# Peptides against a protein of PDB entry 5TUV, part 31

Target 1, 107 residues: chain A of PDB entry 5TUV
Amino acid sequence: KEVIDRLRYLKAEIEDLELKERELDQQKLWLQQSIKNVMDDSINNRFSYVTHEDICNCFNGDTLLAIQAPSGTQLEVPIPEMGQNGQKKYQINLKSHSGPIHVLLIN
Target 2, 107 residues: chain B of PDB entry 5TUV
Amino acid sequence: AQECQNLEVERQRRLERIKQKQSQLQELILQQIAFKNLVQRNRHAEQQASRPPPPNSVIHLPFIIVNTSKKTVIDCSISNDKFEYLFNFDNTFEIHDDIEVLKRMGM

## One batch from the design tools (peptide; aimed at target 1 M82)

Design b2_p18_4 (made by RFdiffusion4)
Pose (drawn by RFdiffusion4):
Structure b2_p18_4 (pose): chain A 104 residues (1-83, 87-107), chain B 106 residues (1-49, 51-107), chain P 18 residues (1-18)
Amino acid sequence: KEVIDRLRYLKAEIEDLELKERELDQQKLWLQQSIKNVMDDSINNRFSYVTHEDICNCFNGDTLLAIQAPSGTQLEVPIPEMGQKKYQINLKSHSGPIHVLLIN
Amino acid sequence: AQECQNLEVERQRRLERIKQKQSQLQELILQQIAFKNLVQRNRHAEQQARPPPPNSVIHLPFIIVNTSKKTVIDCSISNDKFEYLFNFDNTFEIHDDIEVLKRMGM
Amino acid sequence: STIEIDPNVPHNFHHTLD
């Protein structure tokens, strides 16, 4: 039948696709680990910053609010319901205080 | 028969997912070289100049909140711990450290 | 009442800083 070996063929490709994903899952997990190791060298943390000019060049006009918090800080944004609509940002930081810079 | 329809849908799924994983994989690489160059760029600027800590500098990780000039922004801290509440009377946008690094080149 | 939502505004959003 046309269908029974449309199966055997498809069932022979997905394992190549399955192993390709396993490989891609391993590559991603120790690429992420290599990224964590670089952003926590003490020397590299010293220069892991951006200036006002950089922000202004990438954001034309308006009011800009820069919010800095430690890693793992959770940011929750609810739906713009009505109660006047509510536009709000819920910030939860357990590892430390947050720093807010008003960009001009 | 329906074992044929199930695997064709599953195949495309795996394909569409494996493709997106290869995309975020190179984005993660781009994230590192952008971070490395950003660090190298800041070291070079310090040899021609040190900028003060609370001003003119934003440490990673961070977010950029963009809204209109006529928008009022409120910051509230309550009795509950480890909580921050920002209110806007109008719409806003949130951008990440990764995107801003891309917009500036590397 | 129907509430319109701007697609550019993030809602039902959960993000974690890395």

Design b2_p18_4_s1 (made by RFdiffusion4, then SolubleMPNN; from b2_p18_4, 8 letters changed)
Fold by OpenDDE base, seed 4:
Structure b2_p18_4_s1 (fold): chain B 107 residues (1-107), chain C 107 residues (1-107), chain A 18 residues (1-18)
Amino acid sequence: as target 1 above (107 residues)
Amino acid sequence: as target 2 above (107 residues)
Amino acid sequence: EVIEIDPNTPYNLSYTLQ
């Protein structure tokens, strides 16, 4: 009876957890859409930027490149492999589909 | 007993998944808050200055930051359509997304 | 999130700007 009661309890709890998970999934979907809407708003888009000073305050004195590209731009970093000159290739591949990519040297 | 153990494992799996989803949701909330704070900051700053910042002084979202040594040689190749970029580095680098930057900015 | 690229990176990294 104790085992049976435990089984019933666990099954009921799992069902409740399923409901909770679905709720979270819906909340995530709504929040993602909300974020998209906020970012796509004309006023928000106008002010959606950081300054060179902002970036410099976030990082030390190494070479900093800022790469701005449209949403959906694909970024690929292949596994470093030996190049034709025997040196490992450290690469970033960018592919935009909806607009230009802008690169800024911060420092 | 075995069925009970199986359900307990399932229960724990679901609990962990829910916890992960909750964390992801919280992260999205923070992203939205950070973005809104950024917009408000910039809007207020431009109102005080009565002008927008110079176009080359800001980095519009979305963007990434590439951080590498000052000694790193960076080559960039651009496709004819100007939508594809290839960066070559002779050394390692770090990539930081705009979300992390906003976090570091305290947004 | 920080994505570090070093010689020991075992897999390709992919990121979609959003």
Scores: peptide ipSAE 0.116, ipTM 0.870, DockQ to the pose 0.376
OpenDDE base, seeds 1, 2, 3, 5: peptide ipSAE 0.071, 0.084, 0.082, 0.071; ipTM 0.865, 0.861, 0.864, 0.864

Design b2_p18_4_s2 (made by RFdiffusion4, then SolubleMPNN; from b2_p18_4, 8 letters changed)
Fold by OpenDDE base, seed 1:
Structure b2_p18_4_s2 (fold): chain B 107 residues (1-107), chain C 107 residues (1-107), chain A 18 residues (1-18)
Amino acid sequence: as target 1 above (107 residues)
Amino acid sequence: as target 2 above (107 residues)
Amino acid sequence: VEIEIDPNTPYNLSYTLQ
C-alpha cells in the first residue's frame, strides 16, 4: 500500500538523520577539544590578548572595565533588589577557583 | 495515517536539531579562526616592536567587558586572595564576552 | 554572549567564563 511505502521511507530517512546528528555531535566534541588545545598551547597562550585600543575601537563613549579571570570563573548577576537607600542594587559577583581576577579600567 | 504523521513530525524535529547543531559548529569554527588570527597579529606586532607590551596595557583571554555610563558609580570589593570580586553599580550596565569582542575586532 | 542589564527586564544571570 501507499501508506506502507510512506512509512518505510520515513523510517529510513529518520535513521539517516540519526546518523547525521550523531556525526555532528562527534564533530562538536572534537572541535571543542581542538579549541581547548590551541588555547592551552604555550605559544598561543603567550599571545592570547587584546589591547586597550582594541577595546576602545569596539566600544565608545562609556566607562569600560576589562575583567580577566581564569576559565571556569563564575559570574553572577542577581536580580536587582532595593538597597538600604531605596536604590536598586546592580551587582556583579565573580568567583574564581583556579587563579586571581584582574581588572583594568579602559579609557 | 496517524503513524505517518507522527514520523513526519519526528523527521521535522530532527531536521531542525541538525540545523541548529550545524550553526553551532560553524560558530566554533569561526571562534577558532578568530583566535588564531589574534595570535598571529600579536606575534607580528611584538616582533615589530622587538618587545612585549607592558603588562597592564593588555587584557589576556578569557575576559569580559563591562560597559556602563561615565556617570555610573562603581564600587568594588575584593577578597584577600583576589579570587572573589563584588561589583556594585548605581546604574545599569552591559556585559560582553571575549568572543564578541574578537568578532567586533574583525578577527 | 551579550548581556544587557536593565531594570525593566531583570533576570538572574549566570555565566561561566570559557
Scores: peptide ipSAE 0.172, ipTM 0.878, DockQ to the pose 0.369
OpenDDE base, seeds 2, 3, 4, 5: peptide ipSAE 0.100, 0.113, 0.167, 0.083; ipTM 0.865, 0.867, 0.876, 0.865; seed 2 fails the geometry check

Design b2_p18_4_s3 (made by RFdiffusion4, then SolubleMPNN; from b2_p18_4, 8 letters changed)
Fold by OpenDDE base, seed 3:
Structure b2_p18_4_s3 (fold): chain B 107 residues (1-107), chain C 107 residues (1-107), chain A 18 residues (1-18)
Amino acid sequence: as target 1 above (107 residues)
Amino acid sequence: as target 2 above (107 residues)
Amino acid sequence: MEIEIDPSVPYNFSYVLQ
């Protein structure tokens, strides 16, 4: 009886947890859409930028490239495999479908 | 007994997922706040300056930052329409998205 | 997210700018 009662309790709790998880999933979707709407607003979009100083304050001492591209731009970093010259390939592939990509050297 | 143990494991798994989802929601909220703060900062700054910043002095969202050693040789191949970029590095690099940058900026 | 490219880890990374 004790085991059976525990089983029933656990099943009920799991059901409650499932409901909670679904609630969180819905909240996530709502919030994601909200963020998108905020970012797509014309005024917000106009002011959605950082400065070179901002970037320099975040990173120190190395070469910094800023790559700006439209939303939806695909970024691929292939597995570093040996090239024909025997050197490992460290690559970034970028592909935009909606606009040009802009690259800035920060430092 | 074994079923009870299995359900307890499942319960724990679900609890962990819920915790993760809650954390993810918090991160999204922070992202939205950071973005709004960024916009507000920039609006205020431009009002004070009475002009927008020069086009090449800012990095518009969305963007990524590539960080590599100053000794790293970087080659870039660009398509004619600038929709496709191929970066080749002779050494390793780091990639940081705009969300992380905003966090580092304290937005 | 911060992504460090470590050649010791065979990882093919994909990302979509948001």
Scores: peptide ipSAE 0.203, ipTM 0.870, DockQ to the pose 0.393
OpenDDE base, seeds 1, 2, 4, 5: peptide ipSAE 0.199, 0.096, 0.186, 0.125; ipTM 0.871, 0.860, 0.868, 0.863

Design b2_p18_4_s4 (made by RFdiffusion4, then SolubleMPNN; from b2_p18_4, 6 letters changed)
Fold by OpenDDE base, seed 1:
Structure b2_p18_4_s4 (fold): chain B 107 residues (1-107), chain C 107 residues (1-107), chain A 18 residues (1-18)
Amino acid sequence: as target 1 above (107 residues)
Amino acid sequence: as target 2 above (107 residues)
Amino acid sequence: EIIEIDPNVPYNFSYTLQ
């Protein structure tokens, strides 16, 4: 029966797709670990930086703050609320758990 | 018939997930390449200069860039251990991650 | 990723540096 044949075909295809999806999942995990290892390497870590010039070339003449913090640092931007003086509060909250945060003004 | 339709829907769902995962994997690969290129650039530059850059002239990864108007007033409160920062802006701002910066740099 | 904080777009944002 045509319907039965179609069912068998679809089931077989879905099985192949399941295998492909699992393969991609494993590849992603592997690559993520690879990236972490590369970034944590002492030599690579030593040279893992950008310059003021780099930043200035990426962004035009506004006020630029560069905030360097350890991996895992939490950044929170709350919904702006009205302050006591009627000014909306635009905020960034940073909390590191493993090291100090460093801020540079890029001019 | 109905079972065929159900399987066809499932097939399409899986195909879409696979497509998304393939895209995500590609982005990770590009990020790794960009990082390696950055490291290579900086290593070469320091070799040519025969010295490392000044401490406050570079931004180490990971970092974020905050972009705001030149007229924006920025207040910063810092904890004693520099593990916690509170930024207050009197106007809106943009946040960019280091990955985007590397892309803009052409790494 | 560009994250724009605009008062016209109510948005609560959380991000972890990696």
Scores: peptide ipSAE 0.206, ipTM 0.874, DockQ to the pose 0.388
OpenDDE base, seeds 2, 3, 4, 5: peptide ipSAE 0.123, 0.134, 0.202, 0.229; ipTM 0.861, 0.865, 0.873, 0.874; seed 5 fails the geometry check

Design b2_p18_5 (made by RFdiffusion4)
Pose (drawn by RFdiffusion4):
Structure b2_p18_5 (pose): chain A 104 residues (1-83, 87-107), chain B 106 residues (1-49, 51-107), chain P 18 residues (1-18)
Amino acid sequence: KEVIDRLRYLKAEIEDLELKERELDQQKLWLQQSIKNVMDDSINNRFSYVTHEDICNCFNGDTLLAIQAPSGTQLEVPIPEMGQKKYQINLKSHSGPIHVLLIN
Amino acid sequence: AQECQNLEVERQRRLERIKQKQSQLQELILQQIAFKNLVQRNRHAEQQARPPPPNSVIHLPFIIVNTSKKTVIDCSISNDKFEYLFNFDNTFEIHDDIEVLKRMGM
Amino acid sequence: SVKFNGEELTENFNYTFE
């Protein structure tokens, strides 16, 4: 039949696709690890910053609010319901205080 | 028969997912070279100048919140711990450290 | 609408700093 070896063919491709994903899952997991190792060298943390000019060049006009918090800080944004609509940001930081810079 | 319809849908799924994974994989690579160059760029600027800590500098990780000039922004801290509440009377946008690094080149 | 990285949000949004 046309269908029964449309199966055997498809069932012969997905393992190549399955192993390709396993490989891609391993590559991603130790690429992420190599990224974590670089951003926590003490020398590299020393220069891991951006200036006002950089932000202004990438954001034309308006009011800009820069919010800095430690890693793992969670940011929650609810739906713009009505109660006047509510536009809000819920910020939870367990590892430390947050720093807010008003960009001009 | 429906064993055929199930695997064709599953195949495309795996394909569409494996493709997106290869995309975030190179984005992660781009994230590292952009971070390395950003560090190298700041070191070179310090040899021609040190900028003060609370001003003119934003450390990673961070977010950029963009809203209109007529928008009022409120910051509230309550009795509950490890909580921050920002209110806006109008719409806003949130951008990440990765995207600003891309917008500036590397 | 509220946006994240230029994408419009339709549901409760959760983001974790990395």

Design b2_p18_5_s1 (made by RFdiffusion4, then SolubleMPNN; from b2_p18_5, 10 letters changed)
Fold by OpenDDE base, seed 3:
Structure b2_p18_5_s1 (fold): chain B 107 residues (1-107), chain C 107 residues (1-107), chain A 18 residues (1-18)
Amino acid sequence: as target 1 above (107 residues)
Amino acid sequence: as target 2 above (107 residues)
Amino acid sequence: PITYNGKVLTEKFTYTLQ
């Protein structure tokens, strides 16, 4: 009987959690859309940039590449595998569908 | 009893997912705030300078930062339209998206 | 190791700029 009561309680709680999870999913969706709208605003878009100094302040003295590309650009990093020459392949693949990709050497 | 245990496991699983989703929502909120702060900063800076920054001195969103050793050899193959890039590195690298950069900037 | 935002990549990684 106690087990049965526990089962009912757990099932009810799980149902409540399902509702909560769906609520969070919807909130995420709307928030993502809100962010997109803010970023797509003409004024915001005009000022949506960082400087070389900003980047240098975030990272230390290794080689820093900045890759700027249109929204929707796809980036792929394959698992490093041995090439035919016996060297591991470390790669970044970029594919834009709406505009050119720009690469800047920061330091 | 076994069913009770199964439901308890499921309950905990859902609680963890909810926690993760709550964290993700918080991150999105912070992203939006960071972006707004960035825009405000840049707008104010340009007002003070009475001019926009030179085009090649800034990195427009969206972007990624690639960090690698100064000794790393980087080869880049670019399509004619610059819509496709293939980077080859002879060593490991780190990728950082613009969201993380804004975080590091304290935005 | 190759990392994304500090996380080690252990499988094929894909990302879409937004």
Scores: peptide ipSAE 0.710, ipTM 0.910, DockQ to the pose 0.946
OpenDDE base, seeds 1, 2, 4, 5: peptide ipSAE 0.709, 0.703, 0.707, 0.710; ipTM 0.910, 0.908, 0.910, 0.910

Design b2_p18_5_s2 (made by RFdiffusion4, then SolubleMPNN; from b2_p18_5, 8 letters changed)
Fold by OpenDDE base, seed 1:
Structure b2_p18_5_s2 (fold): chain B 107 residues (1-107), chain C 107 residues (1-107), chain A 18 residues (1-18)
Amino acid sequence: as target 1 above (107 residues)
Amino acid sequence: as target 2 above (107 residues)
Amino acid sequence: PITFNGKVLTENFVYTLQ
């Protein structure tokens, strides 16, 4: 009897959690679309930038490269492995499908 | 009894997923706020300067920042259309996306 | 080590700009 009651309780709670999870999924999709719309707005797009000073204030002491690329550009970083020269390979691969990639040296 | 235990494990799994999704939603909200703040800042700055910034003085979203030692040798292979980039480093590096940069900027 | 947003990369890493 106690086991049956516990089973019923757990099943009911899981059902409620399923509803909550679906609600959160919908909210996520809505927010993602909202962000996309805001960023794609012509006025917002015009002012969607950071300055060299902004970057320098966030980082210091090293070489800073800024890579600007279209949305959807894919960044790949393979696990470093030994190369032909016995040196580990440290690589970044970039692939854009909609426009050119621009690289800026910040410092 | 075994069924109760199985459902309790499932319940806990769902609770953790919900928690993770709630956190992701909060991050999306913060991203949108940060972006709006960035746009407002830049609009105001350009009004004060009475002109837009020079083309090569700003980094447009979306972007990636690569931070590496000043001693690091960087080689870059670029496709003709500039849609593909291969960076080779002789040492380790750090990557930061625009979302993290905006956070560091306090947006 | 190679990091992304402060996290050490321990496997082949893929990221899409948004």
Scores: peptide ipSAE 0.744, ipTM 0.911, DockQ to the pose 0.954
OpenDDE base, seeds 2, 3, 4, 5: peptide ipSAE 0.740, 0.744, 0.742, 0.742; ipTM 0.910, 0.911, 0.911, 0.911

Design b2_p18_5_s3 (made by RFdiffusion4, then SolubleMPNN; from b2_p18_5, 7 letters changed)
Fold by OpenDDE base, seed 5:
Structure b2_p18_5_s3 (fold): chain B 107 residues (1-107), chain C 107 residues (1-107), chain A 18 residues (1-18)
Amino acid sequence: as target 1 above (107 residues)
Amino acid sequence: as target 2 above (107 residues)
Amino acid sequence: SIKYNGKVLTENFTYTLQ
């Protein structure tokens, strides 16, 4: 009886959690679409940029690469593994689908 | 008894997943706010200057920032097609997405 | 170590610009 009651309790709670998770999923989807709409607005798009000064103020002391690419561009960073020469390979792979990739050297 | 244990594990798993989704949702909200603030800042700045910034002085969203040591040797090659880029570094690097940059900017 | 937004990457990392 105790086990049966515990099972019923747990199942009911899990059901409530499922509802909560679905609610969050819907909210996420809505917010993502909202962000997309805001960014796609012509006026907002015109002003959707940062300056060279902005980047320099955020980062100091290193070589900085600013990589601008179209939305949907995929970035891949493999786990650094030993190469044939015995040195680890540090790599970034970029694949765009709708336009060119622009690289700017900062600092 | 074993079924109860299984459901308790599942319950905890769902609770953690919900927590993660709540955190992700909060990040999206902040992202939207940051973007709107960025647009407002840029609009105001251009109004003050009565002209847009030079095209080479701005980085349009979306973008990423890669920072590495000044001594790091960076090699870039285009593979497969003009849309695929391979960056090779002889040492470690750090990647920062535009969301983090906006955070650092105080947007 | 390679980092993304300050976090050390411990596995193959993928990201899509948005």
Scores: peptide ipSAE 0.705, ipTM 0.910, DockQ to the pose 0.937
OpenDDE base, seeds 1, 2, 3, 4: peptide ipSAE 0.698, 0.695, 0.697, 0.695; ipTM 0.911, 0.909, 0.910, 0.910

Design b2_p18_5_s4 (made by RFdiffusion4, then SolubleMPNN; from b2_p18_5, 9 letters changed)
Fold by OpenDDE base, seed 5:
Structure b2_p18_5_s4 (fold): chain B 107 residues (1-107), chain C 107 residues (1-107), chain A 18 residues (1-18)
Amino acid sequence: as target 1 above (107 residues)
Amino acid sequence: as target 2 above (107 residues)
Amino acid sequence: PVTYNGKVLTEKFVYTLQ
């Protein structure tokens, strides 16, 4: 009896959680579309930039590379592996499908 | 019963997923706010200056920032169409997306 | 270590610009 009641309780709670999760999924989708629409607006797009000063103010004086690329560009960082000289290989792979990638040296 | 235990595990799993989704949703909200603030800042700045910034002085969204030591040797292989980049570093580096940059800017 | 937004990368990392 206790087990049966517990089972019913848990199943009901899980059902409520499923509804909540679906609600959050819908909200996420809506917000993602909203962000896209805002960013795609011609006026907003015109002003969607940061300056070199902005970047320099956010980071200290190491080598700073700014990589500007189209939306959908994929960045991949493989697991560092030992090279032939016994040194770890650190790598970034970039692949764009809709336009060229631009790299800027900030400092 | 074993079934009760299984459902309790499932309940906890769903609760954690919901928590994660709530956090992700909050981040998206902040992203939209930050973007709108960025646009307003830039519009105001250009109005005050009565001209847009020089083309090469700004970084358009979307972008990423790579930060590494000044001593890091960076080799880059680029495809002919500039759609693919391969960066090799002889040391570690830090990646920051435009979202984090906007956060650091106080947007 | 290699990091993304301050988090150490321990596995293959893939990110898509948006």
Scores: peptide ipSAE 0.728, ipTM 0.910, DockQ to the pose 0.943
OpenDDE base, seeds 1, 2, 3, 4: peptide ipSAE 0.726, 0.725, 0.727, 0.724; ipTM 0.910, 0.909, 0.910, 0.910

Design b2_p18_6 (made by RFdiffusion4)
Pose (drawn by RFdiffusion4):
Structure b2_p18_6 (pose): chain A 104 residues (1-83, 87-107), chain B 106 residues (1-49, 51-107), chain P 18 residues (1-18)
Amino acid sequence: KEVIDRLRYLKAEIEDLELKERELDQQKLWLQQSIKNVMDDSINNRFSYVTHEDICNCFNGDTLLAIQAPSGTQLEVPIPEMGQKKYQINLKSHSGPIHVLLIN
Amino acid sequence: AQECQNLEVERQRRLERIKQKQSQLQELILQQIAFKNLVQRNRHAEQQARPPPPNSVIHLPFIIVNTSKKTVIDCSISNDKFEYLFNFDNTFEIHDDIEVLKRMGM
Amino acid sequence: DPFKFEIGEKSFYKSEDL
């Protein structure tokens, strides 16, 4: 039949696809780890910053609000319902205080 | 027969997912070289100049909130701990550290 | 549902009128 070996063929490709994903899952997990190791060198943390000019070059006009918080800080944005519509940002920081810079 | 329809749908799924994973994989690489160059760029600027901490500098990680000039922004802190509430009377946009690093080159 | 993420992860959010 045309269907029974459309199976055997498809069932012979997915394992290549399955192993390719396992490989891609391992590559991603220790690529992320190598990224964590670089952003927590004390020397590298010292220069991990951006200036006002950089932000202004990438955001034309308007009011810009820069919000800085420690890693793992959770940001929650509810739906713009009505109650006047509500546009709000819920910020939860357990590891430390937040720093807010108004860009001009 | 339906064991044929199930695997063809599953195949495309795996394909569409394996493709997206290869995309975020190179994005993660781009994230590291952009971070390395950003660090190297700031070191070079400090040899020609030190900028003060609370001003003119934003440390990673961060977010950028963009809204209209006529938009009023309120900041509220309550009795509950580890909570921050920002209110806007109009629409806004949130951008990440990763995107701004891309927009500036590296 | 609310939109939730952690800082340091790649994301993009734009609010709209509903």

Design b2_p18_6_s1 (made by RFdiffusion4, then SolubleMPNN; from b2_p18_6, 12 letters changed)
Fold by OpenDDE base, seed 4:
Structure b2_p18_6_s1 (fold): chain B 107 residues (1-107), chain C 107 residues (1-107), chain A 18 residues (1-18)
Amino acid sequence: as target 1 above (107 residues)
Amino acid sequence: as target 2 above (107 residues)
Amino acid sequence: QPFITTLGEPFHYVAKDI
């Protein structure tokens, strides 16, 4: 009876957890859409920027590139491999589908 | 019983997924809050300055920050339409998304 | 495998030797 009761309890709990997980999935979708709507708002979009000072306050000491591109721009970083000149290649590939990419040197 | 153990494993797996999803939701909430705070900050700043910042002084979202050593040689190949970029580095680099930047900014 | 993502989605990457 103890095992049977435990099984019943576990099955019921798993069912409840499944419901909870689905609830969270829905909440995620709602929140993602909310964020998109907020960011796409014309007024918010106008003010959706950071300054060079902001970036400099977040990072120091090294070369900093700021790369701005449309949402959805694909970014790929290949595994470093030896180049033709004998040095390892460290690469970033960016491909935008909806607008130009803009690069700024911060430091 | 083996069945009980199997269900307990499943329960634990579901609990972990739920925990992860809850964490992801919290991150999304923080993203939205950070963005709203950023917009509010910029709106207020521009109102005080009575003008927008110079175009080349700001980085519009979405963006990424690439940091690398000052000694790193960076080569960039750009498509004619500026929709495709290839960055070559002779050393390691780090990429930070705009969300992380906003967090570091305290937004 | 190469790291692939899209702008607008959260990520962090460190390029290092494998």
Scores: peptide ipSAE 0.505, ipTM 0.900, DockQ to the pose 0.892
OpenDDE base, seeds 1, 2, 3, 5: peptide ipSAE 0.483, 0.497, 0.499, 0.500; ipTM 0.899, 0.898, 0.899, 0.899; seed 1 fails the geometry check

Design b2_p18_6_s2 (made by RFdiffusion4, then SolubleMPNN; from b2_p18_6, 7 letters changed)
Fold by OpenDDE base, seed 3:
Structure b2_p18_6_s2 (fold): chain B 107 residues (1-107), chain C 107 residues (1-107), chain A 18 residues (1-18)
Amino acid sequence: as target 1 above (107 residues)
Amino acid sequence: as target 2 above (107 residues)
Amino acid sequence: QPFKFTLGEKFHYKSKDI
């Protein structure tokens, strides 16, 4: 029966898709580890920086802050709330656990 | 028939997830390439200049870029050890990761 | 709930008015 055949086909295809999805998940993990290894390499780490010019070329007109901190630094952005003075509060909270945070004003 | 329809929906959902995961993998690949290109660029530049850049002239990865209006008032509270930062803005802001910056740089 | 990110992980944020 056509319906039965279609069901069988769909089930088989879904199984193949499941395998593909798992393959992609594994590849993602491998690639993430590869990236980490590359970035953690001492030579690469030494040269892993951008310049003020690089940043300025990427953004226009606004005030730009560059915040450098160790990987794993926690960043929290609270939902804006009305302050006691009637002004909305826009905040960024940073907490590093492994090193100091550095802030540069780009423009 | 209904079972076929349900499986078709499931099939399509899985296909979309796979597509998304493939895209994410491509982004990771591009990220790795961008980083390698950045390192290569900087190595070459320092070689040509025969010196490293001044310490405060560059932004080391990982970093974020915060952009806000030129009119935005920014207050920053820093812990004594510089491990904790609190930024207060009187207006909205955007945060860009270093990956996005590298992409914008064309790396 | 506040948005939380970890530096080194991919993210982008744009402030909302609410």
Scores: peptide ipSAE 0.457, ipTM 0.897, DockQ to the pose 0.835
OpenDDE base, seeds 1, 2, 4, 5: peptide ipSAE 0.448, 0.451, 0.449, 0.450; ipTM 0.897, 0.895, 0.897, 0.897; seed 4 fails the geometry check

